# Designs tried in a protein design run: peptides against a protein of PDB entry 7BDX. Part 13

Target 1, 212 residues: chain A of PDB entry 7BDX
Amino acid sequence: EMGAAACTLLWGVSSSEEVVKAILGGDKALKFFSITGQTMESFVKSLDGDVQELDSDESQFVFALAGIVTNVAAIACGREFLVNSSRVLLDTILQLLGDLKPGQCTKLKVLMLMSLYNVSINLKGLKYISESPGFIPLLWWLLSDPDAEVCLHVLRLVQSVVLEPEVFSKSASEFRSSLPLQRILAMSKSRNPRLQTAAQELLEDLRTLEHN

## One batch from the design tools (peptide; made by RFdiffusion4, then SolubleMPNN)

Design b1_p8_7_s2 (from b1_p8_7, 4 letters changed)
Fold by OpenDDE base, seed 4:
Structure b1_p8_7_s2 (fold): chain B 212 residues (1-212), chain C 212 residues (1-212), chain A 8 residues (1-8)
Amino acid sequence: as target 1 above (212 residues)
Amino acid sequence: as target 1 above (212 residues)
Amino acid sequence: SKMSFDKL
């Protein structure tokens, strides 16, 4: 209980750039983000047998951790910190997104995908994530999720790859050969306006790249 | 481990007034400070048998909690919050300061005394604390501590009582009859300059009140 | 665009 409450408060205040700078300027940041990855991994490994109640203290704690990572990654110095000093945490997030089945832990997936998207705003971060083993298959695995918010954040991460020529050129062959075009086309007709727009924009970006 | 790390970061950032306002402006503040009191009480109750290693994760967690309370109480809106909405936490801190023996948990005592001092800057806070049952005996019990930093913060809290005529007038008889004058005089000769100054100032304030 | 997630 108390750990979840403290982590929840830290999550809420971490939306401030000055708070992110204060967190990162301290001697505790490296330890915190190292243990964060391990804690998130331990939680996901515990799921394979028990329906952990989504509202458990443990679930709320892990959601707050993922929220903190997202808020840190939203800031330029936070992205730089994650890419330079906490790569193991990024690798853990990618692994956990692979370990989770479609429809499993939707809220956690959304937070982790938001953190990866924020890291992808930095060219170094995007390169690091996109060069991770199995990254393209992972995107398509995640895009099979029935949740519209998971799919939205996957499409945004895919768009970040497509909009960066240096990154896209390295993966273009695998990307084109494995692209779930019918799935993206179905999303462009979704009743969810955010999902619909993100799928339409990605389809436009892809068409522009096929004609060049 | 992770709870202590999160709480430590929250403590560090809570030195900012804007962070304190953000913590208190959220819907989680009441729950957090309620559980904080219970957590601190549970920790102190666990000490009566085992030499808890001062560097344990549990100790660091409780120190961070007490540090957060101190930083919240340092801000005007934080003092108002504690006095209006978290009186049980103030009562818990007073109780725990009584439950701890001289020389026991020095760091925790310092943090708790700093929080009470910060609350005492507000006249409502000072009234609330000073009207607590056994407050004057508690001050003298704490002033028997061998630690100079504990004694310093006790003297500062005593000074806050003495400098407030409305509060001092209510306790003046008990205060004068129980005053450990020889102990304060010994502190005015301490090699610790902060303790020496605080004891000298308090002795001057007391002399001024005896002549009026 | 950057995304913060501060809502519980």
Scores: peptide ipSAE 0.024, ipTM 0.820, DockQ to the pose 0.046; fails the geometry check
Fold by OpenDDE base, seed 2:
Structure b1_p8_7_s2 (fold): chain B 212 residues (1-212), chain C 212 residues (1-212), chain A 8 residues (1-8)
Amino acid sequence: as target 1 above (212 residues)
Amino acid sequence: as target 1 above (212 residues)
Amino acid sequence: SKMSFDKL
């Protein structure tokens, strides 16, 4: 209980850029983000495929950790810290997103995908994530999720790759050969307006790239 | 480990007034400070009189909690929150300071005494603390500690009582009858310059009150 | 656009 309460307060205050700078300017940041990756990995490995009690202290604690990573990645100096000094944490987030089944830990997936999307705003971060082994298969695995918010954040991460010519050119052949076009077309007809819009925009961006 | 790391970061960022306001402006503050008191109480009750491993994760976590309370009490709105909405935490800190033996948990005693001193800057906080059952005997118990930093923070809290006429007049008879004058005189000759100065100033303040 | 998330 107390650890989850403290970590949840740290998550809330990390919405401030000045708090993110204070966290990263200290000598404790490296150790904290190293243990964060290990804690998230231990939690996902403890999930025997059962219905996660989302209200458990352990779940709330891990959600707060993923929220802190997301808020750090929302700031330019935070993205630079993650891609220069916390690459193991990025590798852990990519691994954990692969280990989770469709419909499993939806809130955690959303927070981890938001953190990766924020890192993808940095060209160095986008290069690092997109050059990770199995990255394209991972996107399609995550896009098979029944949850509209998971799928929305996957489409946003796909769009970050598609909109960067230097990154997209390296993976364009694999991307075109494996693209789940029928799934994206189904999402463009979703009753969820945010998912519908994101799928439509991605389909327009992909059409523009086929003509150039 | 992870809980201690998160709580230590929360302690570090709580040195900012804006972070204290953000913590208190949320709906989670009441629950957090309630669990803080319970966690500190559980830790002190687990101390079988053994030499505390000051480097343990549990010790570091409890020190960070006491540090957060101290930083909240350093701010005017934080003092008002503690004396209006977290009186049980103040009662817990007073109890725990009584339960600890001389030389036991020195760092925790210092942090708890710093929090009480900061609360004593608010007249409503000083009244609440000084009217607590056993407060004057507790000051003398704490002043028997072999640690110069513990004794320094006790002398500062005594000075907060002595310098407020409305508070001191209510306890002046008990204070004068139980005052460990020989102990304070010994501290005024300490090799620790901060302890020496604090004991000299308190002796001057007490002499001024005997002549008025 | 960047995303911050401070609540569950």
Scores: peptide ipSAE 0.028, ipTM 0.821, DockQ to the pose 0.046; fails the geometry check
Fold by OpenDDE base, seed 5:
Structure b1_p8_7_s2 (fold): chain B 212 residues (1-212), chain C 212 residues (1-212), chain A 8 residues (1-8)
Amino acid sequence: as target 1 above (212 residues)
Amino acid sequence: as target 1 above (212 residues)
Amino acid sequence: SKMSFDKL
């Protein structure tokens, strides 16, 4: 209970850039983000295969942790910190996104995908994530999720790769050979307007890259 | 571990007035401060009589909680919040200061005394604390502590009462009849310069009130 | 664009 309450308050205040700078400027930041990865991993490993996300103190605690990472990654110095000093946390997030089944832990997946998207805003972050082993297969695994919000954040992360020529050129052959085109085309016809738009934009970006 | 790390970061960032305002403006503040009191109480009740404060995760967690309360009380809106909406927490802090023996949990006592001193900066806070049952006996109990830093913060809280005529007049008879004058005189000769000065100033303030 | 998230 108390740990979740403290972490939830820290999450809320971390929406401020000044708070992110204060977190990162302290001597406790490295330890905090190290234990964050371990805590998130322990939570995911403790999930029974068919257990839906309960609104529990443990769930709220892990959501707050993922929210803090997202808010840190939303700031330039926060992205630099994560990519330079907390790579193990990024690797943990990538691993956990692979370990979770489609439809499992949807809210946590969304928060983790939001954090990775924020890291992908700079070239160093995008390079680090996209060069991770199994990154492209992971994107397609996540795109098989029935949840529209999970799929939206996957499409945004795919778009971050496609829009960066230096990154896309390295994986272009794997990307083209494995692209779940029928799934993305189905999303471009979604009743969810955000998902529909994101899928349409990605399909336009891909067509532009085929003609060049 | 993770709860203590999150709480320690929240403590560090709560030194900012803007962070205190953000904590108080949220929907989670009341619950957080309610559970804070319960957590501090549970910790003190779990102490075996002769156990010194260990540098443990539990100790660090409670220190961070008391530090957050102190930092909230350092801000005008924070004092207003505590006195209006978290009186139970103030009552808990007063009770715990009474439950702890001289020389026991010194760092926690200092943090709790710092929070009460900060609350005493405004008349409403000072009235609330000083009108608490057993407040004057509690001050003398705490002033029997062998720790100079505990005694310093007690003397500061006593001075807050003495400097406010509306508060002092209500308890002046009890105060004068129970004053541990020999103890305060000994502190005015302390080798600790901060304690020496605080005891000298209080003795001057008391002399000024005897001649009026 | 960056995303900050303060509540679910």
Scores: peptide ipSAE 0.024, ipTM 0.821, DockQ to the pose 0.046
Fold by OpenDDE base, seed 3:
Structure b1_p8_7_s2 (fold): chain B 212 residues (1-212), chain C 212 residues (1-212), chain A 8 residues (1-8)
Amino acid sequence: as target 1 above (212 residues)
Amino acid sequence: as target 1 above (212 residues)
Amino acid sequence: SKMSFDKL
């Protein structure tokens, strides 16, 4: 209980850029983010395919940790810190996104995808995560999720890859050969307006890349 | 481990007044401070008179919690919050200061005493803690501690009582009859300059009150 | 655009 409460407060205040700078300017950041990955991994392994109790203190704790990572990655120095000093955490997030089944831990997936999207705002971060083994298959695995918010954040992460020529060129053949185009086309007709827009924009970006 | 790391980061950033306002402006503050008292009490009860392992994750967690309470109490709205909404936590801190033996958990005692001193900056806070059952005996119990930093913070808290006529008048007879004057005189000769100064100032304040 | 999330 107390750990979840403390971590939830830390998450709330980490929406401030100055708080993120204060976290990273201290000598505790490395330890914190090292244990964060282990804690998230331990939680995901404990699920063993069971239905997540969303209201558990353990779930709340892991959500707060994922929220902190997202807020840190929203700041330029936070992205730099994650990509330079906390690569194992990024690797763990990618691994856990692969380990989770479709519809499993939707909220955690969303937070992890939001963190990866924020990391992808930097070319160095985008390069690092896109060069991760099985990254393209992972995107399609996640895009098969029944949850519209999961799919939205996957499409946004795909867009970050597509909009960066230096990154896209390295994987363009694999990307084009494996692209679940019918799934994206179905999403462009979604009743969820955010998902609909993201799918439409991605389809336009892809068409632009086919003509150039 | 992770709880201690998260709480330590929250402690560090809580040195900012804006972070304290953000913590208190949320809907999580009541829950956090409710569990804080219980966690601190559970830790102190677990010691059973044993030697504290200062470097344990549990100790680090409790120290971070006590540090957060201190930083919250350093701010006017934080003092108001503690005295209005978290009285049970103040009562717990007073109780735990009584339960600890001389020389036991010195660092925790210092942090708890610092929090009480910060609360005592407000007349409402000073009234609340000084009207606590056994408050004057507790001050003398704590002043018997072999640690100079514990004794320093006790003397500062005693000074907060002495410098407030409305508070001091209610307990002046008990205070005068039980005052460990020889102990304070010994502290005024301490090699610790902070303890020496605090004891000298308190002796001057007491002399002023005898002549008026 | 960057995303922050401060509420559960």
Scores: peptide ipSAE 0.023, ipTM 0.821, DockQ to the pose 0.046

Design b1_p8_7_s3 (from b1_p8_7, 5 letters changed)
Fold by OpenDDE base, seed 3:
Structure b1_p8_7_s3 (fold): chain B 212 residues (1-212), chain C 212 residues (1-212), chain A 8 residues (1-8)
Amino acid sequence: as target 1 above (212 residues)
Amino acid sequence: as target 1 above (212 residues)
Amino acid sequence: KKMSFDKL
């Protein structure tokens, strides 16, 4: 309980850039983000099947932790810190996204994908996560999710890869051979307007790359 | 572990007035400070005799919580919030200061006394804590502590009462009859310069009140 | 666009 309440407050105040700088400027930041990854991993490993108690203190705690990581990654110095000093946390987030089944922990997936998207704003961050083993299969695994918000954040992360020539060129062959084109085409017809737009934009970006 | 790390970071950033305002402006503040009191109480109740593992995650967690309360009370809106919306937390701090033996949990006593001193800067806060049952006996119990820093913060809190006529007049009879004058006189000769000064100032303030 | 996330 108390840990969840403290993390929730820390998450709320981490929306401030100055608070993110204060967290990272302290001697406790490294330890905090190390234990964050371990705590998120322990939570995901404790999940039995597809059942999640979303309103539990434990769920709220892990959501707040993922929210803190997202808010840190929203700031330039936070992205640099994560990619330089908290790589294990990024590796953990990538691993946990692979361990979760379709429809499982949807809110946590969204938060983790938002953090990875924020990391991807930095070319160094995008290079790091895209060079992780199984990254392309992981994107397609996540795109099989029935949740429209999960799929939206996957499409945004895919778009971050596609729009960066230095990154896309390294994976272009695997990307083209494994691309779930029919799934993306179906999403471009979604009733969810955010998902529809993201799928349309990605299809346009991909068509532009086929003609170059 | 993770809760202690999160609280430690929240404590560090709570040194900012803007962070305190952000904490109090959220919908989670009431719950956080309610659980804070309960958590501090549970920790003190778990202590066997005078032994404390100061370096434990639990100790660090409770110290960070007490540090957050102190930093909130350092700000005008934080004092107002505590006195209006977190009275149970103030009552808990007063109770825990009574439950702790001389020499027990010195660091926690210091943090709690610092928070009460900060609350006492507001006349409404000073009135509230000084009107708590057993407040005068509690001050003398705490002044029996062998720790110079505990005694220093007790003397400062006593001075806050003595310097406020509206508060001192209500307890002046009990105060004069129970005052550990010999203990305060001994502190005015302390080798600790902060304790020595605080005891000298309080003795001067008391002499001024005897002539009025 | 960066995404800050302060509410669930």
Scores: peptide ipSAE 0.031, ipTM 0.840, DockQ to the pose 0.047
Fold by OpenDDE base, seed 4:
Structure b1_p8_7_s3 (fold): chain B 212 residues (1-212), chain C 212 residues (1-212), chain A 8 residues (1-8)
Amino acid sequence: as target 1 above (212 residues)
Amino acid sequence: as target 1 above (212 residues)
Amino acid sequence: KKMSFDKL
């Protein structure tokens, strides 16, 4: 309980740029983000047996950790920190997104996808995550999720790749050969307006790339 | 480990007034400070058996919690919150300071005494803590501590009482009858300059009150 | 232009 409460408060205040700077300016930042990855990994590994109730202290703790990573990645200095000093955490997030089944841990997936999207704002961050082994298959695996919010954040991350020619050129062949076009087309007809718009925009971006 | 790391980060950032406002502006503040008191109490109750090593994760966790309370109490809105909405936490801190032996948990005592001193900056806070049963005996118990930093913070809290006529008048008889004058005089000769100065100032304040 | 995501 108390650890989850402290992490939840730290998550809330980490929406401030000044708080992110204060977190990173301390001598504890490296250790904190190292243990964060390990804690998130331990939680996901524990799920294969028991349906850990969504409302557990452990779930809340891990959600707060993923929220902190997201808010750190929202800030330029936070992205730089993650990409330069916490690559193992990024690798862990990518691995955990692969370890989770479609429909499993929706809220955690959303937070982790938001963190990766925020990292992708920096070209160095986008290069790092997109060059990770199995990254393109991982995106399509995640896009099979029944949750509209998971799919929305996947589409935003896909768009982040597509909008960067230097990154997209390296994966263009794999991307074109494995693209779940029918799935994206189905999402462009979603009743969820955010998902609908994100799918439409991605389809427009893809069409623009085929004419070049 | 991870809970202590999160609390340590939250402690560090709570030195900012804006972070204290953000903590208190959330819907989790009441719950956080309620569980904080319980967690600190559980830790102190566990000490009667095993010499919990000063460097334990649990010790670090409790130190961070006490540090957060101290930093919250340093800010006007934080003092108001503690005095209005978290009185149980203040009662817990007073109780824990009584439960600890002289020389036991020095760092925790310092943080708790700093929090009480910060609360005492507000007249309502000073009234609340000074009207607590056994408050004057508690001050003298704490002043028997071999640690100069504990004694320094006790002397500051005593000075905070002495400098407030409305508060001091209620306890003046008990204060005069139980005052460890020889102990304070010995502290005024300390090699610790901060302790020496605080003891000298308190002796001057007391002399000023005897002439009135 | 990519947007950041802050969460409370």
Scores: peptide ipSAE 0.030, ipTM 0.840, DockQ to the pose 0.109
Fold by OpenDDE base, seed 1:
Structure b1_p8_7_s3 (fold): chain B 212 residues (1-212), chain C 212 residues (1-212), chain A 8 residues (1-8)
Amino acid sequence: as target 1 above (212 residues)
Amino acid sequence: as target 1 above (212 residues)
Amino acid sequence: KKMSFDKL
């Protein structure tokens, strides 16, 4: 309980750039983000047994951790910190997104995908995550999720790759050969307007890249 | 570990007034400070058995909680929140200061005394804590501590009472009858310059009040 | 577009 409450407050205040700078300016930031990865990993591993109630203190704690990472990644100095000093956390987030089954831990997946999207705002961050082994298969695995918000955030991350020529050129062959085009086309017809728009925009961006 | 790390970061960032406002502006603040009191109480009760290592994760967590309360109490809106909405936490801090033996949990005592001193900056806060049953005996109990920093913060809290005529007038009879004058006189000769100054100033303030 | 997450 108390840890989850403290972490939830830290998450809420981390929406401020000045708070993110204060978190990162301390000597304790590196340890915090290291333990964050371990805690998230331990939580995901615990899910194979008992159906942990989504509203459990442990779930709320892990959601707050993922929220903090998202808010740090929203800030330029936070992205630089994550890519320079907390690569293991990024690797952990990628791994956990792969370990989670379709429909499993949807809220956590959304938060982790939002953090990765924020990291992808920097070319250095986008390079790092896109050069991760199995990144393209992971995107397609995540696009198989029945949840519209998961799929939305995957499409946004895919768009970050597609819109960066230096990154897209490295993965273009694998990307084109494995692209779940039928799935993206189905999403472009979604009743979810945000998912529909993201899928339409991505399909337009892909068409533009085929003509250049 | 993770809870202590998160709480320690929250403590660090709570030095900002804007962060304190953000903590208090959330719907979760009341629950957080309620659980804070319970956590601090549980920790102090656990000390009667095993000598909990002062550097334990649990100790660091409780220090961070006490630090957050101190930083909240440093801000005008934070004092108003504590006195209006978290009186149980103030009562808990007073109780725990009474339960701790001389030389026991010195760092925690200092943080709790600093929080009470910050609360005492407001007349409403000073009234609340000084009207607590056994407040004057508690001050003298705490002044028996061998630690100079504990004694310093007690003297500062005593000074807040003495310098507020409305509060001092209510307790003046008990205060004068029980005042550990010999102890304060000994502190005015301390080799610790901060303790020496605080004891000298208090003795001057008391002399001024005897002549009016 | 940066994404901040303030609400669960």
Scores: peptide ipSAE 0.031, ipTM 0.841, DockQ to the pose 0.046
Fold by OpenDDE base, seed 5:
Structure b1_p8_7_s3 (fold): chain B 212 residues (1-212), chain C 212 residues (1-212), chain A 8 residues (1-8)
Amino acid sequence: as target 1 above (212 residues)
Amino acid sequence: as target 1 above (212 residues)
Amino acid sequence: KKMSFDKL
């Protein structure tokens, strides 16, 4: 109980840039983010089947951890820290997104995808995650999710790759050969306006890249 | 492990007034400070004898909690919150200071005494703690501690009472009748300059009150 | 565009 409450407060205050700087300026940041990865991994490995106690203290604790990582990655110095000093955490997030089945841990997936998207805002972060083994298959695995918010954040991460020519050129062959075009086209007709827009924009960006 | 790391980061960032305001402005503050008291109480009750693993994750967690309370109490709105909405936590801190033997949990005692001192900065806080049952006997119990830092913070809390005529007048009879004058005089000759000064100042303040 | 997230 108390650990989850403390972590939740830390998550809430980490929305501030100054708090992120304070976290990173301390001597404990490295250890904290190392144990964060281990804790998230242990939680995902302990999940028996598709039954999630979303409101459990353990779930709330892991959500708060993922929220902290997201808020750190929202700041320039936070992205730099994660990509320079917490690569193992980024690798863990990528692995856990692969380990989770479609529909499993939806809220955690959203937070992890938001953290990766925030990391992708800088070229060094985008290069790091996009050069991860199995990154493109992972995007398609996640895009098979029935949840619209999961799919929305996957489409945004795909768009971050597509909008960076230096990154896209390295993966363009694999990307084009494996693109779940029918799934993205179905999302462009979604009743969810955010998902619909994100899928339409991505399809337009892809068409622009085919004509160049 | 992870709970202690999160709580330690929260302690570190709570040194900022803006972070204290953010903690208190959230919907989770009440629950957090309620569980804080319970956690500190459980820890003190679980102590078998005088052997303390000061560097244990559990000890570090409780130190971080006491540090957070201290930092919250350092801010005007934090003192107001504690005295209005977290009285049970203040009562718990007073109780735990009574339950601990001289020389036991010295670092925790220092943090708890610092929190009470910070609460005593406002008249409402000082009134609340000084009107607690057994408050004066508790001060003398703590002043019997062999640790100079414990004794220093006790002397500061005693001074907060002595410097407020409205508060001191209510307890003046009990205070004068039970004052461990020989102990305070011994502290005024301490080789610790901070303890020496605090004991000298308190003796001067007491002499001033005897002549009025 | 960066995303901060403080509530589920």
Scores: peptide ipSAE 0.031, ipTM 0.840, DockQ to the pose 0.046

